# Peptides against a protein of PDB entry 6IDX, part 50

Target 1, 380 residues: chain A of PDB entry 6IDX
Amino acid sequence: KELAKLSADVTFATEFINMDGIIVLTRLVESGTKLLSHYSEMLAFTLTAFLELMDHGIVSWDMVSITFIKQIAGYVSQPMVDVSILQRSLAILESMVLNSQSLYQKIAEEITVGQLISHLQVSNQEIQTYAIALINALFLKAPEDKRQDMANAFAQKHLRSIILNHVIRGNRPIKTEMAHQLYVLQVLTFNLLEERMMTKMDPNDQAQRDIIFELRRIAFDAESDPSNAPGSGTEKRKAMYTKDYKMLGFTNHINPAMDFTQTPPGMLALDNMLYLAKVHQDTYIRIVLENSSREDKHECPFGRSAIELTKMLCEILQVGELPNEGRNDYHPMFFTHDRAFEELFGICIQLLNKTWKEMRATAEDFNKVMQVVREQITRA

## One batch from the design tools (peptide; made by RFdiffusion4, then SolubleMPNN)

Design b1_p11_5_s1 (from b1_p11_5, 6 letters changed)
Fold by OpenDDE base, seed 4:
Structure b1_p11_5_s1 (fold): chain B 380 residues (1-380), chain A 11 residues (1-11)
Amino acid sequence: as target 1 above (380 residues)
Amino acid sequence: DLFKKLLELNK
């Protein structure tokens, strides 16, 4: 207990570390010997002292043994009644993951996000915070392949539902620390969009062009069976669709694929359009047809608007940026929807279309409309 | 809730 308190002092820590004191603490954890009358209390203080000593940055985290890691991971992976040990164990694992890629690899083998979710189903907000912090650390340090798996786990209705029901909709005010971790989780999840945001469309890729064609089909040929996809569209067929691509509001009516060569938002804009067209088909068709039937120069160009809106949403959400310290502005909506970004796009494109009408905008007013919409979104 | 606010703006 006294050691745990003194370990916060850098002078004490330096001397204690020089005496190999930290090695003694690690061995106490490694032994796992529950024979001591006050083992749980002693262990809690040992873990506290260990954390405080390591926080001075004098000793590398790589000094810890695999046995130590397994013991700490064991306290997190097994249902334990001792909240104090669990809290410190989560914090130690977080620090290990953040400070050492080699320790990340070992920890990622010992614990699962599923096990950490169980620690969100508690009334203790500190435990919940440390559990999310560890999830965030694992997410941040994961290789790209595993990061997508973790994202899928976060996209898993279960984690989001648990956070929503037990943290966000809890009967307790969200503390700053929890709000920060929710913000971090949100940022890390939105950063998965970066690849698509920076992916240029290949105008020569037929599969990508078929998506644009599908957007046209859904808008104008809603009764046509997709099986009647007219085969290899001769250049003449491409020319026939120029009118439709104009009505869809693409900048390049001849080759709409060219509109998606700009990054950002690249292919992410096309993904959003396709999602809207498939999931919110009535909304999509309405937006397109309302503007396609106009001949008064007040047509809202859907294609251009969708691209620029996607870009704007990426800017607002800071897609591709690392989480900032001290920020705690999370969006609860992100926890309510499986495809929150696409749903946000679907709401915002309707807002854009409404705002365009209200402003009686023309193509010359495009940037003004976008600025108004940006203000509406950022003030919401 | 951002979605709720934005949905209200769409009304």
Scores: peptide ipSAE 0.295, ipTM 0.922, DockQ to the pose 0.876; fails the geometry check
Fold by OpenDDE base, seed 3:
Structure b1_p11_5_s1 (fold): chain B 380 residues (1-380), chain A 11 residues (1-11)
Amino acid sequence: as target 1 above (380 residues)
Amino acid sequence: DLFKKLLELNK
């Protein structure tokens, strides 16, 4: 107990480390000797002293043995009655993951996100905070190939539901530390959109072009049985499509694929448009048809608007940026929906369309409308 | 709640 208290002092820590004191603490953990009277209390203070000593940055985290890692992971994966040991074990694992890629790899083999989710279903907010912090650390340090797997595990309706029900909608106020971890988790989740945001459409890829054609089909042919595809010649069809792409509000009416070659937002804009068209079909059709039938130059160009709105949302949400220390601004809505970004897009595109009408905007006012919409979103 | 506020703006 006294050692744990003194270990917070840098002068004491330096001298204690110079005497190989930290090695003695690691060996106490490695031994796992539960037969001692007051073992749990002794272990809790040992782990506290270890953390305080390591926080001075004098000793490399790579000094820890695989046996030490397995013992600490064991305290997290096997429910112990002692909450203090669990808290310190989660914090140690977080620090190990953040400070060493080698330790990350070993820890990722010993623990699962599913085991950490169990620690979110408790009433102790400190345990919940450390559990989310460790999930965030694992997510941040994951290789790109495994990051998508972790994202899929996070995209599990289950994790988001647990965070929503046990953390956000808990009977206790959210502390600053928890708010920060929720912010970090949100940022890391949005960073999964970066690949699509930076993916250029290939105008020569027929499969990608078929998505644009599907947007046209949903908007204009949704009531027509696909059997009545007018057998008119290929040239008349091309001319018809150019008109349809103009009515959809693409900048390039001849080849709308060219509008998705700009990065950001690249293919992410097309993903949002397709999601809107498939999941919110009535809203999509309404927005497109209301603007396609106008002869008064007050048409809102849906295609252009969708692209620029997607870009704007990426800028507002700082997609591709690392989490900043000291930020605590999380949005509960991102824990309520599986496809929260696409749902946000669907709400914001309706806001854009409304604002365009209210301003009586023309194509020349496009940037002004976008600025007003940006202000509306950022003040909300 | 951002979504609630934005949904309110759409009314």
Scores: peptide ipSAE 0.293, ipTM 0.922, DockQ to the pose 0.863; fails the geometry check
Fold by OpenDDE base, seed 1:
Structure b1_p11_5_s1 (fold): chain B 380 residues (1-380), chain A 11 residues (1-11)
Amino acid sequence: as target 1 above (380 residues)
Amino acid sequence: DLFKKLLELNK
């Protein structure tokens, strides 16, 4: 207990480390010896002292043995562990993951996100916070190939439902630390959109062009079977499509694929449009047709608006940015919806269309409308 | 709830 308290002092820590004291603490954990009276209290203080000593940054985290990692992971995976030991063990694992890629690899083999979900189903908010912090650390340090698997585990309705029901909708106020971890989880989840946001459309890719054609089909030919592939396009058909792409509000009426070559938002804008068109078809058709029938220069260009709105939402949500330590602003909506970003887009595109009408905007007012919509979203 | 607020703005 005294050691744990003194370990917060850098002078004491330096001297204790110089005397190989940290090695003694690691060996105590590695031994797993339950034979001592007050083992749980002793272990909790040992883990506290270890954390405080390591937080000085004097000793590399890579000094820990595989046996030590397995013992700490064991305390997290066991169903009945002392709350104090569990809390310290979660914090140690978080620090290991954050400070060493080699330790991340070892920990990722010993612990699953599924095991950490059990620690979210408790009444202790501190345990919940450390469990989310460890999930966030694992997510942050995951290699690109495994990051999507972790995302899929989060996309699994289970983790989101547990966070929603046991953390966000809990009968207790959310502390700043928990709010920060929820913010971090949100940021890391939206960073999965970065690849699509930075993916340029290839104007020569027929499969990508077929998606744009599908947007046209849904808007103007909703009852037409997609199997009626346009045969050899006569000049009349090309001219028809150019008119349709103008009515859809693309900047490049001849080749709308060119509008998606700008990154950000690249292909992510097309994903949002396609989601809106398929999942909220009535809303999509209404927005497109209301503006396509206008010849009064007050038409809201859907295609251009959708692209710039996607870019704006990426900026507001800070897609591709690392989480900041000083931030704790999370949005509960991202835990309530399976495709929260696309649903947000669907709400915001309606807001944009409404705002455009209310402002009696023309194409020259486009940037002003976008600025008003940004303010509406950020103040909401 | 951001969604609720934005939905209210759409009314």
Scores: peptide ipSAE 0.291, ipTM 0.921, DockQ to the pose 0.860; fails the geometry check
Fold by OpenDDE base, seed 2:
Structure b1_p11_5_s1 (fold): chain B 380 residues (1-380), chain A 11 residues (1-11)
Amino acid sequence: as target 1 above (380 residues)
Amino acid sequence: DLFKKLLELNK
């Protein structure tokens, strides 16, 4: 107990480390010997002293043994561990993951996200915070190939539901530390969109062009029996599609694929448009047809608007940026939806279309409308 | 809540 208190002092820590004191603490954990009447209390103070000593940055985290890692991971995976030991064990694992890629690899073999989810179902907010912090650390340090697998686990309704029901909707105020970890989790989740945001459309790829054609089909052919494919010549068909792509509000009416070559938002904008068209078909058709029937130059160009809105949402959500330590702004509704980004897009595209009408905007006002919409979203 | 506020703006 006294050692744990004194370990916060840098002068004491330096002298204790110089006396190989930290090695003695690691060996106490490695021994796993439950023979002492006050073992749990002693272990809790040992882990506290270890953390406080390591926080001075004098000793590398790579000094820890595989036996030490297994013992700490064991305290997190076992159901009947003292809360004080569990809390410190989660914090030690987090620090190991954050400070060493080699320790990350070892910990990722010993601990599953499923085991950490069980620690979210408790009434202790500190345990919940450290569990999310460790999840975030594992997610942040995961290689790109494994990050997508972790993302799929996070995209699972289960983790989001547990966070929503046991953390966000808990009968207690969310502390700043928990709010920060929820923010970090959101940032890391949205960073999964970065690949699509940075993927350029290939204007020559037929499969990608078929997605744009599907947007046209849903908007204009949804009521037409596919049997009435007008057998008229290839040139008349090309001219017809150019008109349809103009009505959809693409900048390039001849080859709309060119509008998706800019990164950001690249293919992510097309993903959002296709999601809207398939999941919210009535809303999509209404927006497109309402603006396609106008001859007064007050038409809102849907295609251009969808692209620039996707880019704006990526900027607002800071897609592709690392989490900032001073931020704690999380949005509870992102935990309620499976496709939260696409749903946000669907809400914001309607807001954009409304704002365009209210402003009586023309194509020259486009940037001004986008600025107003940005302010509406950021102040909401 | 962001979504709720944005939905209210769409009304």
Scores: peptide ipSAE 0.286, ipTM 0.921, DockQ to the pose 0.899; fails the geometry check

Design b1_p11_5_s2 (from b1_p11_5, 5 letters changed)
Fold by OpenDDE base, seed 2:
Structure b1_p11_5_s2 (fold): chain B 380 residues (1-380), chain A 11 residues (1-11)
Amino acid sequence: as target 1 above (380 residues)
Amino acid sequence: SLFESLRSLIE
């Protein structure tokens, strides 16, 4: 107990470490000997002292043994552990993951996200915070291939549901530390969009061009039986498609794929358009047809608007940026929807279309409209 | 919520 308190002092910590005191603490954890009266209390203070000593940055985290890691992971995976031991064990695992890639690999083999989710279903907000912090650390340090798997896993839907029901909708006010961890989780989740945001469309890829053609089909051919595609010559078909792509508001009417070669937002903009067209078909068709029927220079170019809006949303959500330690602003909405980014896009594209009309904008006003829409989104 | 606020701007 006294050691745990004194370990917060850098002068004491330096002298204690110089006496190999930290090695003695690690060996106490490694021994796992439950034989002592008040073992749980002694262990809790040992783990506290260990954390406080390591926080001074004098000793590398790589000094810990595999036996130590297994003992700490064991305290997190066992159902009946003292709350104080569990809390400190989660914090130690987080610090190990953040400070050493080698320790990350070992810890990722010993614990599962499912085990950590069980610690979110408790009334103790401190335990919930440390559990999310460890999930965030694992997510941050995971290789890109494993990040996508962690994101796509049934575990993420379940994780979002548990966070929503037990943390956000809990009967307790959310503390600053928890709000920060929710912010971090949100940022790390949106960073999964970075791959698509940085993927350039290949204008010669037929499969990608077929998606653009599907957008045209949904907008203009949704009521037409596929049987009435008139066998008109290849040149007439090309001319018709150019007109349709102009009505869709693409900048390049001949080859709309060229509009998706800029990164950001690359293919992510096309993903959003396709989602809108398939999931919110009536909204998509209404927006496209309303602007395609205008010849008064006040048409809102849907294709260009959707691309620039996707880029703007990526900037607002800081897609591809690391979490900032000073921020705690999270949106509960992103825990309620599986496809929250695409749904946000679908709302914001309607807002953009409304704002364009209200401003009586022309193509020259495009940047002004986007600025107004940015202000509307950021104030919401 | 952000969605509720944004939806209110569209209505």
Scores: peptide ipSAE 0.238, ipTM 0.906, DockQ to the pose 0.895; fails the geometry check
Fold by OpenDDE base, seed 5:
Structure b1_p11_5_s2 (fold): chain B 380 residues (1-380), chain A 11 residues (1-11)
Amino acid sequence: as target 1 above (380 residues)
Amino acid sequence: SLFESLRSLIE
């Protein structure tokens, strides 16, 4: 206990480390000997002292043994652990993950997000906070290939549901620390959109062109079986498609694929459009047809609007930016839905369409409408 | 919630 307190002092820490004191602490953890009287209390103070000593940055985190990592991971994985030990173990693992890519790799082999979910189901908000903090650290330090897998694990209805039910909808006020971790988790989740946001459409990719064609089909041929796309590429058909792409509000009516070559938002805009068209088909058709029948220059260009709205949402949500340590503004809605970004887009595109009508906007007012919509979204 | 607030703007 006294060592844990003194370890917060840099002068003491320096001298203690110079005397190989930290090695003694690591060996105590590595031994795993539960036979000592008051082992749990002693271990809790040992872990506290270890954290405080390591926080001075005098000793590299890479000094820790695999045995030490396994012991700490073991404390997190055991169902019946003293709360104080669990808390410190989560904090140690977080620090290890954040400070060393080598330690991240070892820890990622020993623990899963699934194991950390159990620590979210407790009534102790501090444990919940440290569990989310470790999840966030693992997500932040994951290589790109594993980051998608973790995202899929986060996309697991289970983790979001648990966070929603046990943390966000809990009977307790959310503390600043928890709010920050929820913010971080939200930011890291949205950063998964960065790849799609920065992916340019290839105008020569037939599969991508087929998505644009599917948008046209859903809007104008909703009752027609896609199988009946007659293979005859007659000039009349090409002219018909150009008209349809104009009615869809694409900037390039001849080759709408060109509208998706700008990054951001690249292919992410097309993903949002396709999601809207498939999941909210009635809303999509309504928005398109309401504007396609207008010859009064007050048509809201859906395609252009969807692209610019996707870009705007990425800017508002700071997609691709690292979490800021001073922020704690999380949106509960992003924990309520599996495809929260696409659902947000679906709401915001309706808001944009409404605002466009209310403003009696023309194509010249496009940027003004977008500014008003931005203000509406950011104040909501 | 953001969703509720945004939905109220659409209504």
Scores: peptide ipSAE 0.234, ipTM 0.905, DockQ to the pose 0.888
Fold by OpenDDE base, seed 3:
Structure b1_p11_5_s2 (fold): chain B 380 residues (1-380), chain A 11 residues (1-11)
Amino acid sequence: as target 1 above (380 residues)
Amino acid sequence: SLFESLRSLIE
């Protein structure tokens, strides 16, 4: 206990480290010897002293043995561990993951996200915070191939559900530390959109063009039996589609796929449009048809608006950027919805359409409308 | 909440 307190002092820490004191602490953990009276209390103070000593940055995290890592991981994976030991073990693992890619690889072999989720189902907010912090660290340091595995919709859904039910909807105020970890998790979750945001549409890919055609079909042929798909290749048909793509508000009426070649937002804008059209079909049809029937130059170009809104949302949410240590602004809605970004888009596109009408905007006012909408979103 | 605030702007 006294050692743990003194270890916070840099002068003491330097002297203790120079005496190989940290090596002695690591060996105590490595031995796993339960033979000592008050082992749990002694271990908790040992781990505290170890953390405080390592926080001075005098010793590299790479000094730890594989046996030490396995012991610490063992404390996190065991169901009946002292709260103090568990908390410190989570913090040690987080620090290891953040400070060393080599340690990350070893820890990722010993611990699963599922095991960490179990530590969210507790009443102790500090344990919950350290568990999320370790999940965030693992997610941040994961190679791209493993990030996709962590990004599996089921694992994310389960994690979000547990966080929502046990953390956000808990009967306790959320502390600043937890709010920060929720913010970090939110940012890391949005960074999964980066791939789609940076994916250019191939204008020659028929499968991608079929998605745009599906947007047209949903907007204009929703009551028509798909059996009346008129036959393929006539110039009249191309002209008809060009009119429809103009009514949809695409910039390139001949080949709307060209509007999705700019990155950002690339294919992410098309994903948002398709989600809106399929999940919120009535809203989508209303927005498109309301603007397609206007001959007064006050039509809101849906396609262009959706692309620029997607880009703006990516900018506001800082998609592809690292979490800022000074921020704690998380949105509970991102834990309530599986497709929270697309749902946010669906709300914001309605806001944009409303704002466009209220401003009596024309195509020349497009940037001005977008600035007003940006201000509305950022102040909400 | 952000969603509630944004919804109130639409409504």
Scores: peptide ipSAE 0.228, ipTM 0.904, DockQ to the pose 0.854; fails the geometry check
Fold by OpenDDE base, seed 4:
Structure b1_p11_5_s2 (fold): chain B 380 residues (1-380), chain A 11 residues (1-11)
Amino acid sequence: as target 1 above (380 residues)
Amino acid sequence: SLFESLRSLIE
């Protein structure tokens, strides 16, 4: 107990470390010997002292043994652990993950996000915060393949559901630290969109062009049997769709694929458009046909609007940026939907279409409409 | 919520 308190002092820490004191603490954890009276209390103070000593940055986190990691991970994975031990163990694991890629690899083998989710189902917001913090650390330090797996996994849906039900809809006010961790989780989740945002469409890729053709099909041929496989139309027939691509509001009516060569938002805009067309087909068809039937200069160019809106949403959500310290602005919406970004796009494109009509906008007013929509979104 | 706020703007 006294050691734990003194370990916060840098002078004491330096001397204690010079005496190999950290090694002694690690060995106490490694031994796992429950034979001592008040073992749990002693262990809690040992972990506190260890963390405080390591926070001085004098000793590398890589000094810890695999046995130590397994013991700490064991305290997190076991269902009945003292809250104080659990809290310190989560904090230690977080620090290990953040400070060492080699330790991340070892920890990622010993613990699962599923095990950490169990610590979110408790009423203790501090435990919940540390559990999310560790999840965030694991997510941040994961290689891209594993990060995508973590994002796509049932674990994220379940995580979002648990956070929604036990944290956001909890009967307790959300503390600043929890709000920060929720913000971090959102930022990290949105950063998964960066790849698609920075992916240029290849105008020569037939599969990508077929998505644009599918957008046309859904808008104008919704009753036509999918048996008209896009492949049966000779390139000459695709040229006949220039009118349809104009009606869809693409800038390049001849080759709409060219509109998706700019990054950002690249292919992410096409993903949003396709999601809208498939999941919210009625909304999509309505928006397209309302503007396609207009013979006046007041048509809202859907394709152009969708691209610029996607870019705007990426800017507003700071896609590709690291989470900032001190921010705590999380959006509960992102915990209610599996495809929250695409759903946000679907709402915002309707807002854009409404705003365009209300302003009686023309193509020359496009940037003004976008500015108004930006203000509406950012103030909402 | 952001969604609710935005939906209210569409209505």
Scores: peptide ipSAE 0.235, ipTM 0.905, DockQ to the pose 0.879; fails the geometry check

